Peptides against a protein of PDB entry 6RGO. Designs and how they scored, part 23

Target 1, 392 residues: chain A of PDB entry 6RGO
Amino acid sequence: MALKLLGFNQDATCFSVISSNKGVTIYNCDPFGKCFELEKSTSNDEELDFLVEMLFSTSLIAVVDKTIGASKRKKLKIVNTKRKATICELTFPHEIMDVIMNRKIICVVLKSDQIFVYDISCMKLLRTIDVRGEKLKSTSKFRNSEAVGDIGVRVSLSTDNNSILCYSSYSKSDKENAPLNDIVVFDALKCIQINVLPAVHQSNIVCIACSPDGMLMATASEKGTIIRVFKTIDTENDEPILVNEFRRGSRPSRISEMKFNHDNTLLACVGESDTIHIFALPVTTTEADANEDDTLQQSSHSLSSSINGLQYISKGLANRFGKIIVSKIPTQSQQRHVAYIKIPENAKYRIGFPKDTTNTIHICGEDGNYLVYSIPRNEVGPCTLVKSNTFD

## One batch from the design tools (peptide; aimed at target 1 S59 I87)

Design b1_p24_2_s4 (made by RFdiffusion4, then SolubleMPNN; its pose is not in this set)
Fold by OpenDDE base, seed 4:
Formats: C-alpha cells, sequence, structure tokens
Structure b1_p24_2_s4 (fold): chain B 392 residues (1-392), chain A 24 residues (1-24)
C-alpha cells in the first residue's frame, strides 16, 4: 500500500500516516497501536494528501484535507479524536502549506508566504505575518508548485510555552528571485520579532528546527551539505551567535526534517539520503556547579571531547550592504555526525525524540516500519535498534 | 461557536491537569 508519512507529534509519543485505503491513521508509539483513524471522505482512488498536527498525546488534532480541490486545501479543521468531532473550522484565502502547534498557539503557513498565528485556547488570530511584505507580492508570479522543490516559507516552533517561532524570510535583495535565506525569530505569544539572522545560507532554507525550549535553531539549505545551529534570542555585538556548523556530507542531498532532543544535546536530520545523521551539541556547562568540593575521583572518562566552544565570532564579511554573511567555518572545524542510522534508499523517513529518553530516537518509514534506536554516547558509530513495529 | 470554544477549553484544561500530575 502507498503510505505517506505526516510525522511525529512534539514528544514522539505518536506518529501520523496517510494510507491510500484508510485515510489518516495516528499510531501510538508505546504501547504500539492505532489510536485514531480518519476515514477518507471519497471512494475514489484519488491520491490522498493531508496535513495533520497533533497536540502532544491529547485528543486535539489539526487537519487539512489537501486531496481534493482548491477549497478543501484552504480549510483547517480542529478535531477532537475522542469524540470524532470537528470543534472548529477555519478557512484561509490561500492553500495551507504547513500547520504547527504547541499548548499555546497554532501557526498556519499559507502558499502566499503568510503565517497566521492563533491563540489555541480561543482560536483567536493574534498575528498575520506577511513574509513577502507588500513589495514582493507584485513580482511573485505564483511559483508553479510543479517545481519539484517547493521552496516556500519554512517554520519551526518551540514545544514549550515560550512559543518561539522561527521562520525563513526573503533576503533584502532587490532581486526578483531573492532567496529565502534569512531567519526571523518571533515571540508568537507577545507577537514581537526577537531576532533576525540574515543570509544564514547562500541558497534557500528548506529545513528549520527549533529546540524544545526555543533557545537554539538549526537550519539547512537546499544543498543540505551543511547544517548551522544558532542561538535564537542571544546576540553578541548585535550579531547572530553561530553555536555549531555540522557537515552532513560532501554531496548535495535534501534534508526534509531536523529535530533536537529534549535536553538540546543532540540534533538529528533525515532526508533523501540513505542515512539519518545525529550530531552532538556542546553541553553548556553553566559554571555554577564547579564549586561543590566532592572529591569523588570517579574517572568518568566521559569523552567530554573538549569541544572548546570556539566561539568563532564569524567575522561576517560585511558585504558592502551590511549583510552579515555567516562566515564559512573552516571545513576542518566542521563537525561530523556522532551517530547514524542506515535507512532504505528511496524510503522517506520521519524522526522524533521522546521526552523521557534523551539518547533514544524514534523513526518511521513509508516502508511501514516504526523503529526505536539507542544513540551511542561515547563512540562515533551506528545507532542500535531497540524496538521495531510494522504498520499498514 | 460558544459550545465549540467551551469544548476546546475543556481539552486544554484536561492536558494542563495531566501535565501538573506528571511534574509532581
Amino acid sequence: as target 1 above (392 residues)
Amino acid sequence: DKKKLEELEELLKEEEKELEELEK
């Protein structure tokens, strides 16, 4: 059967799939099993397409039917899965491209490069973010969505109550084809812009991940060779703080998803390659705990690789226009993965980090595999398969 | 509309209680 993966929820307790025969199915990860099914509204052999965003392990889901006609693609349904009832229905002026949520807000991304920010508690519109602004609306011939790489606005939201929204924006170039290579950091509750990271890549950003606490953001371009990690809020001398630059590979390959684990120690990425890559982030040891005199000489040969946090103040070559081009960290200073998972070629996979086990990753494939892997802590190597289940 | 908002508020309150029980 043709499966399409929708992804994991915020805590990786559930994942959503589209089955051509059944419609949308939500699986619980532990105990493994179906927890919800949304039947297809039509008997037709039409290729099903849906957006589904779940609020953690709750009975609240946001659903967009993208299968049939331009009108359904503009409708967001908030559904109570326990009652199998539509609580709320919102209609947008343009096709819905993405939906993200946490306990406080829902963000709806439109094909018009608009982000609608709602208070989840009352479904009140807090803000409409127009990423193109007024000037860029006139020259944007609707990118024919037939271009294989749907280069739209990308978003990621913190899973905490701080509700830090990171989104890709168009560079301030007068070029009709300005890349989506700037990042805006936005407080979605207060509806204020916190930070702007200009030109974080040379090409369009195709993947963004926000950390659960909203303090870190990872970005990847259409090349998918380099992943950059930034602080979201903190700045040094009004410049963006580049925490890490990771090398996924030497060959271009699209990254479809990235996730931080719940303690910000790991970043995983998945995409068109046969490999899920997991990168280690430097643990910010807060200097505070150094004073307890406890002489326990436990030779924890923790390979704390002294990743001297080379705060490479990326001397952004201030190009003549004051654009902070994130200076390329020397290729020798680019970190590699600490762990990896091999996946079947041509199988799309999604990733999630469970809250309770920071060294465990959940993955699911369009091949019908749900897999739980243990991540090695002290050695660079393959992850170990801990649990496997199949779904249809 | 009012009944739908009441149902949404009920679901969010159920989650807040489950979180307060998991944090204890």
Scores: peptide ipSAE 0.182, ipTM 0.757, DockQ to the pose 0.691
OpenDDE base, seeds 1, 2, 3, 5: peptide ipSAE 0.165, 0.164, 0.167, 0.141; ipTM 0.755, 0.754, 0.756, 0.745

## One batch from the design tools (peptide; aimed at target 1 T58 N80 I120 M123)

Design b1_p25_1 (made by RFdiffusion4)
Pose (drawn by RFdiffusion4):
Formats: C-alpha cells, sequence, structure tokens
Structure b1_p25_1 (pose): chain A 327 residues (1-135, 151-284, 335-392), chain P 25 residues (1-25)
C-alpha cells in the first residue's frame, strides 16, 4: 500500500514517515537525508505503526505501537536515535490516540479522553485530566516554546440533552492551572485544533461549519473570550485534518480533504491569502521553519516533499522552490 | 488500572540524554 501516516516536527526541521514496507524512516530538510531508520518489527504486510512525535532536532523520540494489537494501546517507548536504545517504557490503561511534546512538558492522549501530563525531566505525572470523566474523539494541541500551554476540546453542559458537543478549554500545563474556558464555539463537533508556538493564539475546526475561528488564549479578558478573526471556507464544506501557526503568528496554514491548501494572514501586527494546489485523493501534512517567514514545507503521502514560497502582497498561488522524493 | 512509573536508573539515563541534547544546542 501507499506510504501512509505522515507525522510533522514542531520546528519544521524533519518529518516522520511510516514506510509501508519496513519500520519507520525520519528524513531531514536541510540538508535532506535519512536521519533515522527503525528496523524490522513486523509480521504481516498492512499492519501499521501509528503514532510518532518527536523533539525539535534531537535524538529523543516518542514511539507508540508496531503490532496491530499485541503491544499497542498500552505502550510508550523513549528512544535515542544515535544508539537505538529504549530508555523508559511507560504503560497506560487505554489506547493512545495522540502524543504531543515540547521542551518541558510531554502529553499523552488516550482513547478515553484522558490526558497525562508529565514533567519531562523526571517523567513524574503532573496531572490526570478526566475529560470524559466529567461530562469522533478529542483533539488536543500544545505550544512549542516554553511556558507551554495546553488546549483541548471539552463537552458542554448539554450532555443531558444530547451525547456529543465540543467547547474549548485553555490549560497551563506548566503550573497545572486552568486558565480560560471557552464556550461552544461551534454548532458541530471539533475536528482539529492548532495552538501557536508562543501559546498566544488558537484555531478551531468544525465538521459542519468548516469555518476556522481564532481566539486569544491567555491575555484574553476574563469576562469574555476574545474572537480575533474568521476565514472563508471556500466553495465547498470540507473536513480539516491539521493546521499550523507561523512563528510570528502572521500566517495560518490549513489542510484537509480538499483540492487546495489555504493560507490565512493575521491582523495581529482576510478571507483567503495564498492557495497551494494539491492532488485530490492524497493526504498531506504542513510545516514551516523558524528561519524565514516566506517558506512553507510540504509533506506528501505520494512520496514528494516540496518547499513553497509565499507572496506577501499578492493573492496569487504559492511558488514552488525546492523539491525531493521519498523512499 | 494505573499507569506505570519509571525506575531510578531509567530517570538517570533520561537526564543524561537531556544534558547531551542541551550541549548539542
Amino acid sequence: MALKLLGFNQDATCFSVISSNKGVTIYNCDPFGKCFELEKSTSNDEELDFLVEMLFSTSLIAVVDKTIGASKRKKLKIVNTKRKATICELTFPHEIMDVIMNRKIICVVLKSDQIFVYDISCMKLLRTIDVRGEKIGVRVSLSTDNNSILCYSSYSKSDKENAPLNDIVVFDALKCIQINVLPAVHQSNIVCIACSPDGMLMATASEKGTIIRVFKTIDTENDEPILVNEFRRGSRPSRISEMKFNHDNTLLACVGESDTIHIFALPVTQRHVAYIKIPENAKYRIGFPKDTTNTIHICGEDGNYLVYSIPRNEVGPCTLVKSNTFD
Amino acid sequence: SEPSEPTEEEIEELQELLEENEEEE
């Protein structure tokens, strides 16, 4: 089958790719190279490694499952790339759905909507967050820098009226203090959540409305959350998969089950800005590095890696600059 | 059930790895 299940780095330095053949490879961007290659851990052809989230450019990797079910739901391994050794092997009572890391805090998301927060220096569990214990699935996002700030979607006070709903809660994982609770920002479920690298901004994706809403995160008034801007959906409602924020928080990238990738600018310093054509029934992931604000890195399941440029003052499409092919 | 915890030896090795990563930065 195709080379599916791409994972993207925080610092846009490299990307995680599960080659359907054997193990998982991690490439670099500049210069492009085979950075790390995981050996054979397989027994059938279509069984897939699912979840890999990494540090910036380091040897520290978070790896989850290999087998379809033998050791998948209840595993987390911490591996050094230069020596291929497992350091800590944590076990969890449920199935892992997503893992997000940063320089200070490691988050592990379970299928039962439990979020385990760890101080990475000693792997002490800071707090267990019973989201489903209070009231598709929960989408969680996190700031990259320090003062790492956690964002998760939570159910509303209408559990009696119906089973599924999605509001937003802002949480400071550094001090384990809940900062702001946002109301039902959508009339539908929440599909994907992106938080700014500095933790000041947040994006939301609805399944039905397909309109991205941006809210201030922490500095927002206590009385009411502050809405920043909204972005035109286009000609057709489409499911969104992954969104990213620029380092200067002037740009927002959007990708999903669509023909095109949309680029949204920010009035921090409207409907559409830059659009990148994309093959229809293939899936891609997004990133952009810290070095420049004009370059957008693109990861594709078709086997191609592309680097596009952004037009500052023109509403035109992006210009391709550099490309390379996968394995 | 409850999540497991790392041993002291594993914590020491993790700290050493973090120190090496800081030096490389």
Fold by OpenDDE base, seed 5:
Structure b1_p25_1 (fold): chain B 392 residues (1-392), chain A 25 residues (1-25)
Amino acid sequence: as target 1 above (392 residues)
Amino acid sequence: SEPSEPTEEEIEELQELLEENEEEE
């Protein structure tokens, strides 16, 4: 049967899949098992397509049926999984492309490059963000839906109550074909833009991850060779702070998902390649707690010698258009993965980090495998398989 | 064109669901 992966929830306690014969199924990770099923509404042999966003392990899910016609693709359903009932239905002017939530906020991304920000507690619209802005509306003939491939607005939301929203935006270029290579950082609760990171890649951004606390953001372009990590809120001399630049590989490969672990020490990425890559982030030791135990200094020094190449190249080269171009870290100083997982070729995988175990990663595949890996500490190498389950 | 707004009944059922989930976690 063809499985289609939807993803993990915020804390990797559950994952959702589309089964062609069953509809949407949610699995619990531990104990492993099916916890919810949304049956297919139609007997037609149509290829099932859904968006499903979970609110942690709760009985609340947001569902969009993308299978049947333009009307359903515009409907967001809030579903109580215990009652198996739709409790709220919102209709949008355009097709829903993505839905992301936390305990406070739902963000709905439309094909129109609009983001609708809702208070979850009452489904009150807090903000409509128009990513194209007013100037681009006049010149953008609707690019024929066929030629605009999977390049749309990308979003990521912090899983905490701070509700930091990161989204891709069009560069302010007078060119009709402005790339989606700017990032906006937005406080979704206060409805305030807090930062703008201009031209973080040369090409369109296709993947974004916000850290659970909203303090870090990872970005990847359509090339998927370099991942950049930025601070979301802090700026140095009105310039974006580039914390890390990671090299996934030398060959172009699409990144479909990135995730931070819960303590911001690891960043994982997955996509069209046979390899999940896990990168170590520098622990910003706040100077205050460095006073006590002298003995652990020796193991940190071996990792720190590779960190000395992270000169904060805060000096963006302002190009002739006054835009700060994020300086590329020299290819020799680009950090590689610290750990990896080999996955089957042509299988799509999703990734999640559990809250309680910062060195564990959950993965699931369209091959019907749910796998738990241990991430090695202090060595570069493969992750160790700890647990495996299968689903249908 | 704006999105639809939820009904008062849909908001009540949503609030009940959120309260039920806050008591269980």
Scores: peptide ipSAE 0.474, ipTM 0.919, DockQ to the pose 0.912
OpenDDE base, seeds 1, 2, 3, 4: peptide ipSAE 0.448, 0.448, 0.440, 0.439; ipTM 0.910, 0.903, 0.902, 0.899

Design b1_p25_1_s1 (made by RFdiffusion4, then SolubleMPNN; from b1_p25_1, 9 letters changed)
Fold by OpenDDE base, seed 5:
Structure b1_p25_1_s1 (fold): chain B 392 residues (1-392), chain A 25 residues (1-25)
Amino acid sequence: as target 1 above (392 residues)
Amino acid sequence: SKPSKPSKEEIEELKKLLKEIEEEL
């Protein structure tokens, strides 16, 4: 059967898949098993396509049927899984491209590069964000969305109640083909723009991850060779704070997903390559709890001391257009993965970090494998398989 | 164009669900 992965929920307790025969299926991770199924509404041999966003492990899901007709692709359904009932339906002016939620907020991304921010408690529209802005509306000949592939607005939302929304935005270059290489940080609850990170990559941003607390973001471009991690709120001299620059590889490869673990110590990435990469983030040791047991710290300090010198205060080289270009960390000082998982070639995988086990990663594949790996802390190497299950 | 608005009934059903799941969040 052809499986299509939708992804994990916010805490990696569940994942969702599309089965060509069954429709949408949700699996629980522990104990492993099918917990919900949404049957396909049509007997047609049409390729099923859905968006499904879960609210943790709860009976609330958001569903968009992308399979059939322009009308359904514009409809967001809030579904009670315990009742198998649609409890709320919203119709949008354009096709829905993405849906992301937490306990407070639903964000709906449209093909028009609009983000609609809702208060989940009453489905009140809090904000409409037009990522193209008014100036680009005049020059927007509808880029025939056929010729420019999956290049659209990317979003990530913090899983906490701070509801920090990170989204990709078009550069203010007067070029008809401005890249989608700016990041905007937005407080989704207060409806305030917090920060703008200009030109964080040279090409379009195709993947964004926000940390669970919203304090960090990771970005990757179409090249997928470099991942950059920034602070979301803090700025130094009105410049974006680059915390890390990671090298995934030397060869271009698309990154489809990135995730932080719950304590912001790890960043994982997955995509078209045969390898999931896991990177270590610098632990900001608050100086305060330096109590007496100094003896075991010597081994951890050797890795941390090489990290502290890499506060690359990216003195933004103003490009010819007065935009800050994030300085590249020298290739020799670019951090590599600390851990990896080999995955089958041509299998799409999704990743999730469980809340309670910061050194564990959940992965699922379109090959029908759900896998739990342990991440090594003290050595660079492969992750260890802890559990495996199959789904259909 | 603007998105649709939920009905009063849909908002009441949503509030009921959110109250039912509040202990799970």
Scores: peptide ipSAE 0.632, ipTM 0.963, DockQ to the pose 0.817
OpenDDE base, seeds 1, 2, 3, 4: peptide ipSAE 0.607, 0.609, 0.596, 0.596; ipTM 0.960, 0.960, 0.958, 0.958

Design b1_p25_1_s2 (made by RFdiffusion4, then SolubleMPNN; from b1_p25_1, 8 letters changed)
Fold by OpenDDE base, seed 5:
Structure b1_p25_1_s2 (fold): chain B 392 residues (1-392), chain A 25 residues (1-25)
Amino acid sequence: as target 1 above (392 residues)
Amino acid sequence: EKPSEPSEEEIKELKELLEEIEKEL
């Protein structure tokens, strides 16, 4: 049977899949098992397509049926999984491309490059964000969405109550073909733009991850060779703070998903390659707690020698147009993965980090595998398989 | 064009669900 992965929830306690015969299924990770099923509404042999966003392990899910016609693709359904009932339905002017949520906020991304920000408690519209802005509305050529179909606005939301929204935006270039290579950081609760990171890649951003606390953001372009990690709020001399630059590989490969672990010590990425990569982030030891545990200093020195090449090149070359070009870290000082997982080349995988075990990663594949891996702490190498389950 | 707004009944059912969820979390 053809499986299509929808992904893990915010804390990797559940994941959702589309089964061609059954519709949407939600699995619990531990104990492993089916916890919810949304049956196929139609007997047609149409390829099933859904968006499903979960509110953690709760009975609240957001569902968009993308299978049948333009009308359903514009409808967001809030479903109570315990009652198996739609409790709220919102209709949008354009096709829904993405839905993300936390305990406070739902964000709905449209094909029109609009983001609708809602208060979840009452489905009150807090903000409409027009990513194209007013100037690009006058160029009535909707790019024929067929040829560039997969390059849209990308979003990520912090899983905490701070509700930091990171989204890709069009660079302010007078060129009709402006890339989606800017990032905006937005407080979704206060409806305030916090920061703008201009030209974080040379090409369109295709993947964004916000940290659970909203303090860090990872970005990847359509090339998927370099991942950049930024601070979301802080700026140095009105310039974005580049915390890390990771090299996934030398060959171009699309990154489909990135996630931080819950303590911001690891960043994982997955995509079209045979390898999930896990990168270590520098632990910002607050100077205060550094006093007592003298014994852990020896292992930190070997990682610190690779960190010394991260001079905060805060000085972006202000190009003649006042655009901060994020300086590329020299290829020799680009950090590699600290751990990896080999996956089948032809299977799409999704990733999740459980809250309570920062050195564990959950993965699931369109091959019907749910896998739990332990991440090595002290060695660069493969992750160890701890648990495996199958689903259909 | 604007999105639709939820009905009073939908808002009520959503609040009841969120109040149930907040007791479980």
Scores: peptide ipSAE 0.600, ipTM 0.958, DockQ to the pose 0.896
OpenDDE base, seeds 1, 2, 3, 4: peptide ipSAE 0.579, 0.574, 0.573, 0.577; ipTM 0.954, 0.954, 0.954, 0.955

Design b1_p25_1_s3 (made by RFdiffusion4, then SolubleMPNN; from b1_p25_1, 8 letters changed)
Fold by OpenDDE base, seed 2:
Structure b1_p25_1_s3 (fold): chain B 392 residues (1-392), chain A 25 residues (1-25)
Amino acid sequence: as target 1 above (392 residues)
Amino acid sequence: SAPSSPSKEEIEELQKLLEEEEKEL
């Protein structure tokens, strides 16, 4: 059967798939099995297309049926999976492109480059973010350039209650084809813009990941060769803080998904390549734990690998026009993966990090494989397969 | 057009679901 992966939930306890014959199926990861099925509403042999966002392991899902007719593509259904019932249906002015949620917020991304921010508890609209409207204000030239192909606003939301929303925005360029290469950091609860990271890549941003706590953000462009990790909120002299620059590869390859683990020590990426890459992040020692003198000499062999190569990103020449050129970290200072997983060529995979095991990654494929891998801590190498299951 | 808004009954059902799921955690 043709499977289409929708992805893992926020804590990788469940994943969702589209089966051409059955509709949407949600699987539990442990114990492995079907936990929900949304039957196909139509007997037609039409290719099924859905958006499904699950709220953790709860009975709450958001569903968009993209299969048939322009009217359904504008409808967000909130569904109780225990009751198999629609709680409510929201209709939007434009096609829904993405839906993301946490325990407080639902964000709905439209084909119009609008982001609708809702309070989940009452489905009250808190904010409409018009990403095109910001482009208009900056460029005075409205190109009615329909987003050519897969180029649209990308979003990521923190899985915590702080509800940090990161989204791609159009650069302040007088060029008619201004790329989606700025990032805005937004407090979705307070509806306040916290930060703006200008020109984080040379081309459109196609993948964004926010850390679970919202303190870090990873970005990748259409090239998918470089991943950049920034602080979301913190700035140094009103400039964005680049924490890491990772090299996925030398060949262009689209990254479809990135995720942080729950302690912000790992970043995984997957896409069109035969390899899932896992990168190590520096442990931000919060200065707070320096005071408790508790003498437990557990010899944590901190591999103090002398990554003393926090070369201060030399203040890139702020050209007279206030464009912060994110100074490219020298290619020699670009970190490689610490771990990897080989996947079948042309198989689409999705990734998730479970909460309870910071060294474990869940992956699932359109090939019908659900796989659990152990991530090596002390060596650079392949991940070890721990568990495998199949689904149809 | 503004997006549609849920009814009062739909909001009460949604709130009840969220409160039930917060007690299971």
Scores: peptide ipSAE 0.424, ipTM 0.897, DockQ to the pose 0.865
OpenDDE base, seeds 1, 3, 4, 5: peptide ipSAE 0.419, 0.421, 0.418, 0.421; ipTM 0.895, 0.896, 0.896, 0.902

Design b1_p25_1_s4 (made by RFdiffusion4, then SolubleMPNN; from b1_p25_1, 10 letters changed)
Fold by OpenDDE base, seed 5:
Structure b1_p25_1_s4 (fold): chain B 392 residues (1-392), chain A 25 residues (1-25)
Amino acid sequence: as target 1 above (392 residues)
Amino acid sequence: SSPSKPSQKEIEELKKLLEEIEKEL
């Protein structure tokens, strides 16, 4: 039977799957087991498709039935899992493409490239973000839905109460086929645009991750060879701060998911490749602790190569052709993974970081494996399998 | 076209659920 992965919740305490026979199942990670099941509403042998967004381990979930032929593709359901009841239903003008939430906010992404931002406490619409903008409404005939592959607006929301929303936007190029290669940083609570990161990749952005605190953002393009990490709020000289550039690989491969751990020390990525990559983020030494005189010895571990190369994405190289040449960090200075996990070829996996164990990663596969790995701290190498479970 | 709005009953049921889960968060 085909399993389809929906993903982990915000703290990796639960994950959700679609089973062809049962509908949506939610598993608890520890102790491992089924904690909720949403029965299939249709008797037809149609391939089930759902969006499920969990609010941590609580009884609140958001559900969209995306099954083909279903009129329900435009309906967001808020479900109480303890009561097995829909408590709120919202209908949208277009198909729902994504749903993300935290304790304060629900974001709903439509096929129309609109983002609806809601206050969860009352389901009040706070903002409608039109990513196409007014100028593109006239000329953008609905991208013929068939030929433009999975290129849509991507979103990520901070898991904290700051509710920092990062989303992909169309570049301001007067070209009818502008790429989705800009990022907007948005305060979802205040409904204020905080920052705009122009042309962070040369092609469409297909994956975004916001850090739990909303202070960092990771981006990947269709090529999936380079991951860039930016500060979300801070700007130097009105330019976006590139914190890191990571190399996943030399060969193009789609990245489907990225996540930060809870202390912003690690970034994991998964996709169509046989490898989950884990990257170390530089500890931003806050300048404050530089004053303690601790004369501790010159142990020659020169791995503190001061990445003083804050490469400003200089606005100045807007050459006449509208290509902001993001200064490519020299391929030699691109950091590789510090850890990895091998996964079966063609198996789709999802990733999650538990809150209490910053050096542990949870993964689950459409092969029915739930796996817990320990991440090495002091060496570059494979992660160690700590626990395994199977699900159906 | 705008999205639908929740009914008063849906808002009350949602508020009740949030008051229940805030003790677990």
Scores: peptide ipSAE 0.588, ipTM 0.957, DockQ to the pose 0.852
OpenDDE base, seeds 1, 2, 3, 4: peptide ipSAE 0.565, 0.563, 0.561, 0.562; ipTM 0.953, 0.952, 0.952, 0.952

Design b1_p25_2_s1 (made by RFdiffusion4, then SolubleMPNN; its pose is not in this set)
Fold by OpenDDE base, seed 5:
Structure b1_p25_2_s1 (fold): chain B 392 residues (1-392), chain A 25 residues (1-25)
Amino acid sequence: as target 1 above (392 residues)
Amino acid sequence: KEREELEKEAEEILEKLEELKKKKE
């Protein structure tokens, strides 16, 4: 049967899939099993398409039926999974492209490059963000529907209550074809723009990940060769702080998803390649806890010596290369993966990090595999398969 | 514990949304 993966929830305790025959199915990861099913509303042999966003492992989900007609694609349903009932329905002026939530906020991304920010507790609209801005309203040339490839506004939301929203924005270039290569950092609760990172890539940003605490963000362009990690809030001399630059590969390959683990020590990426890459982030030792035991320093020094090169490059790059974060970071300073998982060619995979096990990654494939891997801490190498399950 | 607290919060949200729906009908 054709499966389409929707992804993991915020803490990787559940994942959602579209089954061509059944509709939406939610699986619990541990114990592994089906916990919810939303049956297809139509007997038509139409290809099923849905958005499903879960509030962790709770009975609250947001659902968009993208299968049939322009009207359903504009409807967000809040569903109680225990009652199998639609509790709230919101209709938007344009097709819904993405939905993301935490305990406080729901963000709805439209095909119009608008982000609607809601208070989840009452579904009150807090803000409409127009990513095109006022200048592009005059050029009402709808991107011809055919040339609107998979390039749209990308969003990521912190899983904490601070509700830091990172989204891709159009560069201030007066060109009609400005790339989506800026990042905006937004406090979704206060509805305040915190930061703007201009031109973080040369091409459109196709993937964003926010850390669970909202302190870090990762970005990838259409090339998917380089992943950049930035601080969200902090600026040095009004310039964005580049924390890491990772090389996924030399060949272009689209990244479909990135995730931080819960302690911000790992960043995983998955996409069209046969490999999930896992990168180590520098543990920012907050200066406060530097007083306890010297003994853990030796193993961290080998990774930290390569990372201290990047911190010196961040301070040195801000001062030397000015306003364009597209610094020629020498290809030698680009960190490679610390760990990897080989996945079947042509299978789409999703990734999630469980909260309680920072060195474990959950993955699921459109091949019907749910896999749990252990991530090596001390050596660069393959992840070890710990558990496998199948779903259909 | 954490899962049960999250579920309770989700139920409270769902109930409040259901009440807000009934007030608009």
Scores: peptide ipSAE 0.628, ipTM 0.950, DockQ to the pose 0.841
OpenDDE base, seeds 1, 2, 3, 4: peptide ipSAE 0.620, 0.619, 0.618, 0.623; ipTM 0.949, 0.949, 0.949, 0.950

Design b1_p25_2_s2 (made by RFdiffusion4, then SolubleMPNN; its pose is not in this set)
Fold by OpenDDE base, seed 5:
Structure b1_p25_2_s2 (fold): chain B 392 residues (1-392), chain A 25 residues (1-25)
Amino acid sequence: as target 1 above (392 residues)
Amino acid sequence: KEKEELEKEAEEILEKLEKLKKEEE
């Protein structure tokens, strides 16, 4: 059977899949098992396509049917999984590309590069964000329909109640083909722009991850060779704070998903490569609990390579010549993975970090594998398989 | 506990949305 992965929920307690024969299925991770199924409404042999966003492991889900016709692709359904009933339906002017939510808000990303921000408690529209702005409305007619498929606005939302929304934006370059290489940080509750990170990559951003608390953001470009981690709110000298720069690999490979663990100590990435990479983030020791006592000389070679916080001098000096000068971060400051998981090259995988076990990662594949791995703390190496289950 | 609180919050949202939908019909 052809499986298509939709992904894990916010706390990796559930994941969703599309089965060609069954429709949408939601699995619980522990105890492992099917917890919800949305039956295929049509007998047609059409390839099923859906967006499903879960409110954690609750009975509330958001569903978009992308399978058939332009009308359904514009409809967001709020579904009660216990009742198997559509409670609310919203219709948008354009195709829905992504849906993200937390306990407070739903963000709906449209093919028009608009983000609609809703209060989940009443589905009241709080803000419409137009990422293209007024200037780019004129040129949008002639993007050939085929090339537009994969490069759109990317979003990530904090899973906490602060509701920090990070989204990719077009650079202010007067070029008709401005890259989606800026990041905007937005308070989705207050509807205020908090920060703008200009030109974080040389090419379009294709993957964004916000930390659960909204304090960190990871970005990857179409090249997928470098991952950058920034502070979301803080700035140094009006410039973005680069916390880390990670090297996934030397060869270009698309990153499809990145996630932080719940304590911001790990960043995982997955994509078209045979390897899930896990990176260690520097623990910001808040100076507080340096009480005197235990002189345990365990020279844990914490590869705290003091990457002195290279101020990402986004000298986006738009020099008079419209060249975005991305500061060359020295290749010597680029960290490698601390852990990895080998996956089949031909299977798409999704990742999730459970809340209660910061050194555990959940993964699921279109090969029908749900796998739980333990992440090594003190050594660079492979993750250890702890649990495996299969689904269809 | 946390799961039960989240489910209760989700049910309260779903009930409110169902009422709002009936007021628009």
Scores: peptide ipSAE 0.630, ipTM 0.946, DockQ to the pose 0.839
OpenDDE base, seeds 1, 2, 3, 4: peptide ipSAE 0.625, 0.612, 0.609, 0.613; ipTM 0.947, 0.945, 0.944, 0.944

